# Peptides against a protein of PDB entry 7RZF, part 348

Target 1, 358 residues: chain A of PDB entry 7RZF
Amino acid sequence: PFQEEHLKQLYKIVPIKDIRNLYVTFPIPDLQKYYKSNPGHYLGHLIGHEGPGSLLSELKSKGWVNTLVGGQKEGARGFMFFIINVDLTEEGLLHVEDIILHMFQYIQKLRAEGPQEWVFQECKDLNAVAFRFKDKERPRGYTSKIAGILHYYPLEEVLTAEYLLEEFRPDLIEMVLDKLRPENVRVAIVSKSFEGKTDRTEEWYGTQYKQEAIPDEVIKKWQNADLNGKFKLPTKNEFIPTNFEILPLEKEATPYPALIKDTAMSKLWFKQDDKFFLPKACLNFEFFSPFAYVDPLHCNMAYLYLELLKDSLNEYAYAAELAGLSYDLQNTIYGMYLSVKGYNDKQPILLKKIIEKM
Target 2, 358 residues: chain A of PDB entry 7RZF as posed
Amino acid sequence: PFQEEHLKQLYKIVPIKDIRNLYVTFPIPDLQKYYKSNPGHYLGHLIGHEGPGSLLSELKSKGWVNTLVGGQKEGARGFMFFIINVDLTEEGLLHVEDIILHMFQYIQKLRAEGPQEWVFQELKDLNAVAFRFKDKERPRGYTSKIAGILHYYPLEEVLTAEYLLEEFRPDLIEMVLDKLRPENVRVAIVSKSFEGKTDRTEEWYGTQYKQEAIPDEVIKKWQNADLNGKFKLPTKNEFIPTNFEILPLEKEATPYPALIKDTAMSKLWFKQDDKFFLPKANLNFEFFSPFAYVDPLHSNMAYLYLELLKDSLNEYAYAAELAGLSYDLQNTIYGMYLSVKGYNDKQPILLKKIIEKM

## One batch from the design tools (peptide; made by RFdiffusion4, then SolubleMPNN)

Design b2_p30_5_s4 (from b2_p30_5, 13 letters changed)
Fold by OpenDDE base, seed 3:
Structure b2_p30_5_s4 (fold): chain B 358 residues (1-358), chain A 30 residues (1-30)
Amino acid sequence: as target 1 above (358 residues)
Amino acid sequence: SEGEELVWRVFGIDPSKLKHHSPDDPIKEA
């Protein structure tokens, strides 16, 4: 639906707030009819991944980007956009061409590896979890959302169509990847640094912007994006829950935590959930060391140890978050605190990973 | 986000006419 004149354009936009954002956008066909396969979600999951070998990990390592979001959005005219959005550092604002080159290198890696059924299965499983535990939306919002969705889905599928992936369609993934090319790009940079450097005003709100054609030489550089050996597909997410069984309330269940283990080296308190009835648990560990805060040197060592431990766990943080698990690590005046929260099924795996890094 | 709304406006797209986001919307509903 965009004419060729609307492609290969750069927009420099002045925000009201002090924000630095890059939007790399591609017009794509309307994919709504493919909701059962959702090829845009598959690509968004990979492009937006935060694990080792991801696009974000590389751009963060260069100090150019803080956050990255990738995926499809609906367009107003029977088309969609695929968008890669990044929060830019001050340095990243100077390297926009190189950031976009890295995006095309990652996209080229996805083309070279081809569609992966296991990645689709993970997306399916994650969406199934999200659907199963979707918070009760406010009735008005939910009703309005359903009414909107009824225009696109059969009544029987309306509740599930947004969440439940059913069909692995590698052909559709490849079709969308074929649209993610430099010749189809529309780039927007949002920064106050463009104040006083604009020549256009947006009609609705008076947003100041400049529009420029992207030079053909820059388009060619992006078209010739080589495989970057730093980019890798993610590893399988081992934290995705599969067991959602809720254990019955024990007859001896106390309204407060009960001491169930008392030893010279450990005390264990337990409280069964009697309110929420979710397949979730909170594991809290307090570690005591007489040396943790004995002097400034030991305080600094305890701090550095915890920072190193957190850094060593970063490889799991995103995968755990996606799977509805979280952990927290804090220094205390007596030592350290560890918390593991979320779905109980894979908490032992995450806890084991943490202990192995300690 | 403010940045996203600005981009849509500059593209000549009314953000109010954008259909309800799929839960697959990579922009976590704020």
Scores: peptide ipSAE 0.387, ipTM 0.757, DockQ to the pose 0.352
Fold by OpenDDE base, seed 5:
Structure b2_p30_5_s4 (fold): chain B 358 residues (1-358), chain A 30 residues (1-30)
Amino acid sequence: as target 1 above (358 residues)
Amino acid sequence: SEGEELVWRVFGIDPSKLKHHSPDDPIKEA
């Protein structure tokens, strides 16, 4: 158990690799018994969100942070941690206090909006998709050793407990949010810039670090975090698949793409999947322009157009990725290539969004 | 990550005992 003396501490840690990371950590109660509601996952989904009005979107716009991860982690017996981890830019390393202020502004926004049942439902639906395809798709997820899971879950629920959300518990979400306060914070900064500026050595591996108390004025600044009007809850993820029906193999299915449409303006090839039997599709589009590579100016214009198009689609990229959809846009010597991949159900929605931005 | 292991070691916590549940396991298609 962290005593009061271990709270409001800043750790400056020297890495072996050239990395710059910030870890903002909060001791929280053991939430293992609440796995059916998983309030830490709900908060991690929102705090770790990458869409418009997210914490990461704002911190990226400042040039301070490249990546953000939010979530719960198991601690020792009887407690857990909630962690917000960011990859820092060189500029972000100079603005750690302001980065943490933005974290508390976002947390304050979550308190002001209150728990949202629709967000819980999206987490439930995303987890259900991940579970359904876990054995078919090599999940990169932390496969807890089954033996370790058996200590925490009933045997009948061991396979599902990490994925199945069943109970919306706004009271537990609020309880965890109440622990995400400046008075409960432990901050660690990992950077080579602290080399030769440390006064302690970790006993196991000889990691050099400095420990400092966070000044009361800084804690008070974070406690008085205002509502930043740039922070918004995410919009509903329209890309989450709901139909997983696999169409029967056609009797005349070809082992290679068949030309199914031939017109003056377009050719269409189709191949049905005969191997994987997944509710997935790959849509590939090649656009031909006589102007794409006429001269260096047209090449540069085509490049700039594609970069602007990618930037305009960035608002959908994260929501699509969460839903198991991806897109790719490339310049070709003849024009442009577009690829849309993933679950077939919502591909028409993503394709429509891309076309509307073209 | 190396950074995470360092933080837990400095906190006096064995990293091997810590399970991370990242909510964002994006279903990266292999």
Scores: peptide ipSAE 0.399, ipTM 0.770, DockQ to the pose 0.502
Fold by OpenDDE base, seed 2:
Structure b2_p30_5_s4 (fold): chain B 358 residues (1-358), chain A 30 residues (1-30)
Amino acid sequence: as target 1 above (358 residues)
Amino acid sequence: SEGEELVWRVFGIDPSKLKHHSPDDPIKEA
């Protein structure tokens, strides 16, 4: 258990590798018994979100952060940590106090909006997708993992417990949010810039570090974090698959793509999956334009068009990725290539969004 | 990550005792 003396501390740590990381950590109660509601996963999903109005989106827009991870981690017996970890730019290393202020502004936004059952349902649906495809993991790794899990879950639930979200518990979400306060923070900054500025050495590996109390004025600045109007809850993820039906193999199925449409404007090839038996599809579109490579000007215009199209689709990229969908857009010597891959159920929705931006 | 292990060690927590229960390990696409 962290006593009050262990809170509001800043650790400056010297790495071996050239890395710049910020870890904002909060001691939280042991949530293992609440695996059916998993309030830490709910908060990790929102704090770690990469969509418009997310914490990461704002920190990237300032050039301070490259990546962000939020979530719970097991600690010692009887407590856990909630961690917000970011990869810092060189500029971000100079703005750590303001980065943490933005974290508390986002947390304050989550308090103001309150727990959302629809977000819990999305986490549940995403976990259900992950569970259905876990069975493809090699049995040996799975057996060792199961043996570890048997200490925490009933035998009947061991196979599902890591993925089983059944109970929406807004009270537990609020309880964890109440622990995500400046007075409970432990901050670690990992950077080579602290070399020769440390006064302590860790006993196990000789890691050099400095420990400092965070000034009360800085804690107070974070405690007074206002609602930042740039932060918004994510929109509903339209791409999460719900239908996993695998169509039977047609009697006339060929081992190669068959031409099923041949017109003056389009050719269409189709091959049914005869090997993987997954509720996945791969859609590939090649667009031919006689103008795409007529001259350098048209080539540059086609390039700029594609970059603008990609930028306009960024709002969907993360939501599609979370749902196990991907798209790719490339210039070709003949025009443009589009690929849409992943679960087949919501591919038409993503394809429609792409076409609406074209 | 190296950074995470360093933080745990500095916190006086043995990283080897931390159970990797986070399902949020991004499945590194191979």
Scores: peptide ipSAE 0.355, ipTM 0.749, DockQ to the pose 0.372
Fold by OpenDDE base, seed 1:
Structure b2_p30_5_s4 (fold): chain B 358 residues (1-358), chain A 30 residues (1-30)
Amino acid sequence: as target 1 above (358 residues)
Amino acid sequence: SEGEELVWRVFGIDPSKLKHHSPDDPIKEA
């Protein structure tokens, strides 16, 4: 068990690779018995969210962080860790105290809003999708994974236990949130900038590091983290598929795209899937404009238009990605290319959002 | 990631004993 003397510590670690990472870690109780509610996954989903009003969105807007991951990890016997990991920019490395303040502001926002059953339901639905369409693991990897899982789950639940959310437990979410406090923090910063500034060497691998107590004044600043009005819960993810029907293969299905619509303004090719039999589709659109590339000015205008369009769609990008949808927008010598890929059920919603921004 | 392994080592935790991430963490396949 981490004693109080191991809390409120800062570790400055020298990597071999040129990486800049911040790890904000909290010891939490062993939550393995609560796998059906998985409160750590609920919190990881929100803390790790990339949409508008997220922790990452704010930290990116300041140029301090590139990526953020939040979640629980197994520790030693009888405890786990909750970890918030960020990839730091060079400037972010100078603002670690402020980054962690924003983390505690976001956590305070989660406490103020309380546990949301609709967020739990979205996590459940996303996990159900992931489980249903889990790629065939390599037999050896799958067998080894099952053997490992058998130590934690009943044999009957081994296949589903990692994905199956069954019980909304707001009490357990609050219990974990109560552990995400500055007095329980262990901070690690990984950067080459600490080379020659370390005083300890890790015994097993020779990793050079410095360990320091976090000043009480800094802990107190984080304890007094106010509500930041920029932080908001995510909106409902409208892209989560619910219909997984696979249409039967037509008798006249061609092995190549067939022209199914031919008009003066549009041609449409269609190919039914004859190989994968997944509830997925690829929509590809090529837009032709006689003005797109007539001169350098029009080329630049077409480029700027597409960049502005991409920026205007960024609010949907993460929600679509979580739901197994993607889109791509590219300039072509004839105009513009649009692709929408993934689960077919909500593709019309994403396509509509794109068209509404065009 | 290398950074994670380093943190675990410095914490006195053997990374080899850590369970792999929840499969639901969007580990971007490299």
Scores: peptide ipSAE 0.406, ipTM 0.768, DockQ to the pose 0.367

Design b2_p30_6_s1 (from b2_p30_6, 14 letters changed)
Fold by OpenDDE base, seed 5:
Structure b2_p30_6_s1 (fold): chain B 358 residues (1-358), chain A 30 residues (1-30)
Amino acid sequence: as target 1 above (358 residues)
Amino acid sequence: MSPVELMEQKRKEFEEKNMTEGIKHIIFEV
């Protein structure tokens, strides 16, 4: 187990690849026995959220971070890690202390709001959907996976334990949150900018690094992290499917798309799924404009329009992705292309959101 | 993918892209 001397440490690591990463790591108790409630996933979901008012959204708005991942990670026997890892911009590399302050501000927001049963329920529902509609895994990979997890779960639960949340345990969420403190932090910064500034070499792989104690003043700054009014819990995910009814195959179902609507302004082709029998659909829209490619100015305006449209849809993109929905927007020589894919139940909601932004 | 699987995928992709065994050893092994 990490002793006190292993906490509040800063590692400056030289990568082989040209990468800039920040690893914020907290040793936590082994949560494996709590798989039915999975408090580490609950926290990872919120900390790793990409929607409005998220940690990532704020850090991106500062120009400091490109991507963020958060959650539990396996450790040695008897403990795990909670991690918050980010891909740093060049500017973000200069603001690591402030990035970590924002992490603690977000964690403080989670403490102030307390555990939310509705968030747990969304995670439960999403995991249940994923379990129900999981793709057929390759037998070899699946067998190896099952063999690995047999050590952690009862045999009767081994097929479901990774997916099915059963118990809302606010006490365990709070217990993990209590470990996410500056006094329990290990920080690693990975950047080529540390080349020639290291004094240690890792024994097995020869990775060059420097280890420093984080100053008590910096720890205290993070301990006194206030509530940042920019941080908000996510809103309820409106894209979570609830209806999985598969309509019977029509007797006149064609093996190819049939033209079901033909008007002066629109043509519609439809093909029913005759192979997969999943509650999924692919909606593809091609929009034609005589102005889209008429001259360089209109081409540039059409490009800028789609970039602005995509940016305006970012608020829904992550929530849709979590719910197994995706969209794509592309410029074409004739106008634009829109695709909406995934579970059919909430596709109309996503499509409406897209149209409202157009 | 579940949110768990998506998060795990994003984590794995992040680790595969960015994390060498030497980096893992420094951060996670004492």
Scores: peptide ipSAE 0.408, ipTM 0.902, DockQ to the pose 0.706
Fold by OpenDDE base, seed 3:
Order: sequence, then structure tokens, then C-alpha cells
Structure b2_p30_6_s1 (fold): chain B 358 residues (1-358), chain A 30 residues (1-30)
Amino acid sequence: as target 1 above (358 residues)
Amino acid sequence: MSPVELMEQKRKEFEEKNMTEGIKHIIFEV
């Protein structure tokens, strides 16, 4: 178990690869026995959220962070970590203290709002969808996985324990939030910029690093993290499927796409699924413009338009991804390609949002 | 994929891309 001497430490680590990462780690109690409520997943979902008002959205807006991952990690027996890992920009490497301040401001926002049952319910619903429509794993890999997790879950629950949330436990969410404090932090910065500035070598792999105590003034700055008005809880995910009805295969179903609409401005082909029998669809749109490839200027304008469109849709991309929806937008020689894939129930909502931004 | 699986995948991809065994030892083993 990490003692007080192991807390409030900063590690400056030299990587082999040209990477810039920040690892913010918190020792937490073993949460495995709480798998039915999974408070670590609840917090990981919020801290790792990519939507408007999220930690990542704010850190990206400052140009400091490219990606963020948050959640629980297994540790030694009776011990876990909560981790917030980020991919740093070159500028972000200069602002590590301020990045961590923003992490504590977001955590403080979560404390101020308190545990939200609707967020838990969304996590429950999303996990239930994923469990119900889980792809068939290879039997050998699946059996080995199940054998490994039998040590952690009752036999009756071993198939469902990773997916099925049963209990909203605000007390456990608060308990984990109480461990996400500056006095309980371990920080690692991974960058080649520390080459020649290290004084220690890791015994097993020869990784060069420097260990420093985080100054008390910096800890105090993080302890006094105010509510940042830019941080907001995510909005409800409108893309979560609720209808899983599979329409019966039509007697006249063609093995190839049939033309179902032909107009001066549009052609529509349809093929019913005859193989997978899932409540999923693939929508593919090809847009033709005589202007798309007329000259290099129009090509660059079409490219810029698509990049701006993607940026304008980024607010929905993460919520759609969580709900098992995806979209793709590409420039073509003739114009644009749009693909929408995933659960069919909420595809019209995503498609409408895309069209409204176009 | 579940949100859990997606988060675990993103974590795994981040760890596989960025985290060497030496880095893991420094951060997580005392």
C-alpha cells in the first residue's frame, strides 16, 4: 500500500518513443466488490467525457491536450488506482501545473453537483445494450477470459458482471471522489525533454527518471481549486437506442441493393439484412457537385468545408460513439461521402444533426 | 462496445502506445 511518503510525488520520465504524456494517479480502495454499482466507471465516464463542458474539451480549447483517458486501474491486492492520463501538446508540457489545476476544478464540479442517478442510468442502459448485442467472441478466448474472472465474480454473475449495473450507490461515488485530492496525488510526466536531467535509473528496464516532491505551494494551489464555470455535466445522450425490433425478412428480399427511389436529384438503393439480424443499419450517401473538383481552389474549399463540418459535429461524435453510432465524412472526386452506421433506432437523429450542420 | 469497453479500449490503446514496463514500474510499483 502507498504510504504518505509515496504521495505528492512528481516523476519526470524519459521515454524511448517521442511521446508527451501526463499521468495523474490516485490510490483508491479496491472497488471490485462494488461491481454492481461500479463507482469508478461512473467517475471515469464523467472525467473522461469528451462533450461540451468536459475536462478534455476545455484542455483542448487551450491547446494543451490532445486526448484524455480517465478511469480505475487494477493495482495490488486490496488496492486500485484512479487515473487521469493525457496526451500533451508541446505547449501543454509547459502548463502541467495548470492542467492538473483544471482536473481538480472538474473534480470539484463533480463534488458540487453530487452523484446523478440519470448518469448512472445512462451507463446502465449503454452497458445493457452492449451486453445484449455483444459480438460472438472466439470460444477459446472467451473461455480463458471467463476462467480468469471467475476469481472475481460469482459463477451466476460471471457472464454479466462486467456489463450489468444494478445499484446506484451515491455513497461509493462520493467515497471515490474523496480520494481524488491533491494530498493523495502521484504525478508522472513522460517527455524526451527530461533527457540528461534525470538522476535515477529504474532497476528492471533502465528507464531514466527524476523523482521530486511536489511543492506544498502547488499542492495548496490545487487544494484551493475553485469552480470553473466552463465545466458542465454532460447533457443526456439522445443517441441511446431503446427500440431493438428486427423487421422480418421480406419474401421478395433481393440479395443485392434494389433501387427504391429514382428522382432527377437522387437515387436510393436498399438492401435488407439477410445475414446478421441485428437492429443496425448502414446509411451511405454520395453527394455529387460539379464544382468539387473544377480547380485546386474548389478542391481546397471542399476540403476546408469538410473539416469545418467535422469540427461542428464533434459535439455529437462522442455521444454517438458511446451509443454505438458512428459517422464518416470524406471528400470524393465528385463531391462528398457520408456514412452513418450503428443501431438504427437513433440514426435519424444523428443524420438530422449532420444535415442541419451542412 | 459498451462505454466500459470503449473506455477500457481507449485506456488499453493509450497504455500500449505510451506506457513501457519501466514507466509502469516507476508509477505503480513501490
Scores: peptide ipSAE 0.400, ipTM 0.897, DockQ to the pose 0.724
Fold by OpenDDE base, seed 2:
Structure b2_p30_6_s1 (fold): chain B 358 residues (1-358), chain A 30 residues (1-30)
Amino acid sequence: as target 1 above (358 residues)
Amino acid sequence: MSPVELMEQKRKEFEEKNMTEGIKHIIFEV
């Protein structure tokens, strides 16, 4: 386990590739025994969230971060890490202390709100959906995986333990959240800007780095992180499917799309699934406009319109993705193409939101 | 994908893109 001398350290690392990354890491207890509640995944879901009021949303709005990943990582010898890793912009590389302050402000928001049973329930429901509709693994890979996980789970639970959440444990969520403090932090910054400024070489791979203690004033600044009013918990995910009924195959079902509606303004083709038997659908819409490609100005306006529409829908994109829904919007030479794919139950909700933004 | 699977996928993609074994050793091994 990491001792006090291993905490509050800053590593400046020279990459081979031209990358700029920040790694914020916290040593935590081994959570493997708590797989039924997965408190590390609960916190990773919130800290790694990409919706409005998320950590990533604010750091993107500042122009400091491109991507963020959060969650538990395996460690050695009976401990784990909780990680918050970001891809830095050039500007973000200059604001690392402030980025980490925002991380601690978000963590402080999670402490102030406390553990939310509804968030756990959404994770439980999403995991149950993923388990129920999991693709068949290759037998050899599956057998090797099962043999590996038998070391961690009872035989009766081995098939479900990775997917099925059973217990809401607010005490364990708070326990992990209590480890996410500035006094327990290890920070690494990866950038070519540290070339020629390092004094250590990693033994196995020759990676050049510098190790420094984080100044007590900086630790104190992060310890005094207040509530930032821009941070909010996610809203409830309205796209989570609850109805998985598969309609029986129609007697007159065709192996090809049939024209079921033909009007002056619309044509509709339908094909029932005769192969997969999943509660999923693909909705494809082609919109025709005589003005979409009439001249370069109209083409540019149609492009800008679609980019603005995509931007206006970004608030739903992550929640839809989590729920196994996706949409696609493309310009065509004749107008616009819209696709909505995934579980059919909540597709009307997503489609309505798209239409309301059009 | 579940939130757990999506998070793990994003983590793996981030590690594959950005983490060399030397970087991993410096950060996670002491």
Scores: peptide ipSAE 0.397, ipTM 0.897, DockQ to the pose 0.713
Fold by OpenDDE base, seed 4:
Order: C-alpha cells, then sequence, then structure tokens
Structure b2_p30_6_s1 (fold): chain B 358 residues (1-358), chain A 30 residues (1-30)
C-alpha cells in the first residue's frame, strides 16, 4: 500500500517516444470483490465520458487534451489504482495544474450529483449486450484468459463476471469517489521536454525521471475545486438496443441485394442476412446532387457542409459508439455517402438524428 | 463492445501507445 510519503508526488518522466501524457492516479482499495457492482467502472464511465459536459469535452475545448481514459487499474496485491490519463497537447503541457483542477471539479460534480441508478442501469444493459453478442474467441486464447481470471471469480461466475452487473451500490461508488482527492493523488507527466532536467534513473529500464513533492498550495487549490458549471452528467443513451429479435429468413430471400424500390428519386436495395443471424443491420445511403462537384466552389461548399454536419452530430457519436452503433459520412464525387451500422433496434433513432441535422 | 470493454480497449490502446515498462514502474510501483 502507498504510504503518505508516496502521495502528493509529481513525476516528470522522459519518454523514448515523442509523447506528451499526463497520468493522474489514485491508490484505491482492491475492488475485485465488488465486481457485481463494479463501482470503479461506474466512475470510469462518467470520468471517461466523451459527450457534452464531460471532462474530455471541456479539456478539448481549451485545446489542452486530445484523448482521455479513466477507470480502475490493477495494482500490486491488495490495492488498485483509479487513473485519469490524458494525451496532452503542447499547450496542455503548460496547463497541467489547471487540467488537474478541472479533473477535481468534475469529481466534485460527481459528488454533488451523487450516484445515479440510471447510469448504472445503462452500464448494466450495455455490458449485457456486449456479453450476449461477444464474438467467438480462439479456444487457446480463451482458455488462457479463463485460467487467469479463475483466481478472481468463482467457477460458476467466471464466464459472466467481467460483463454482468448485478448490484447498484451507491455506497461503494461514494467510497471510491472519496479516494479521488488531492491528498491521495500521484501525478506523472511524460514529455521529452524533461530531457536533461531529471535527477533519477529507473533501475530496471533506465527511464530518466524527476520526482518532486506537489506544493501544498497546489494541493489546496485542487482541494478547493469549485463546481464548474460547464460540467454535466451525460444524458440518457437513447441508442442502447433492447430488441434483439431476429426475423425469419424470407422464402424469396436472394443471396444478393434485391431492388425493392425503384422510383425517379430513389432506389432501394435490400439483402436479408442469411449467414450470421445477428440483430444488426448496415444502412448505406448515397445522396446524389448535380451541384456537388459542378465547380470548385460547390465542391468546397459540399465539403464544408459535411464537416459542419459531422460537428453537429458529435454530441451523438460517443453515445452511439457505446451502444454498438456507428455512422460514417463522406463526400463523394456525386454528393454524399451516409452509413449507419450496428444493432438494428435503435438505428432509426440515430438516422432520425442525422436527418434532423442535415 | 460494452462500455467496459470499450474503456478497457481505449485504456489498452493508450497504454500500448504511450506506456513503456519503465514508465509503468515509476508510476505504479514503489
Amino acid sequence: as target 1 above (358 residues)
Amino acid sequence: MSPVELMEQKRKEFEEKNMTEGIKHIIFEV
């Protein structure tokens, strides 16, 4: 277990690769026994969220962070880490203290809102979907994985324990959230900008680093993190599939796409799945405009339109991805291509959202 | 993929891209 001397530490690390990363880590109790409620995943889902009002959204808006990952990580025996790791921009490297302040502001928002059962239920439902439709793993890899996880789970639960959430435990969420405090933080900044500014060498790999105590004034600044009004909990994910019915193969089903609609303004091809029998669909739309590429001005306008459309849809992109839906928008020489893929149940909702922004 | 799997994948991808064993040792080992 980390002692007080190991807390409130800043590590400045020289990477081999040209990378800029911030690792914000918190020692937490071993949560393995709480796998049925998985409070670390609940917090990781919210802290790692990419939607409007998320930590990442705000840090991106400031130009400080490219990507963010959050969640529990295995530690040594008897404890874990909660991590918030970010890919830093060059500007973000100058604002690490303020980035961490925003992390604590988001954590404070989570404390103020309290544990949300609906968020847990979404995580439960999404994990259940993923488990149900998990691709077949190679037997050798699967057996090795199962052998590894048998140390952590009862034999009866070993197949499901990683996926099936059973218990909403707000007390455990609050317990983990109480460990996410400035007094319990370990910070590492990874950047080549620390080259020649280090005083230690890691024994095993020769990684150069500097270790410093985080100043008490900085810790106090983070402890006094206010509620930033830009941070909001995510909205309910409307894209989570609930209907997994597989329709019977039609007697007249063709092995190739059949033209089922032919009009002056539209053609529609359809092929039923005859191989996989999954509750998934692939919708592909090609829009034809005689003006899309008539001249350079129209071409640029069509490009700009699609970029603006993509930007306007960004609020749904992450929620759709979590729900196993994806969309793609591309300019074509004839106009625009739209693809919607994934579970068929909520594809109409996503398609409607796209059309409403068009 | 579940949100758990997606986050784990994103974490693994982040670690594979950015984390060396030396960095891991400094951050997570005492």
Scores: peptide ipSAE 0.407, ipTM 0.900, DockQ to the pose 0.692

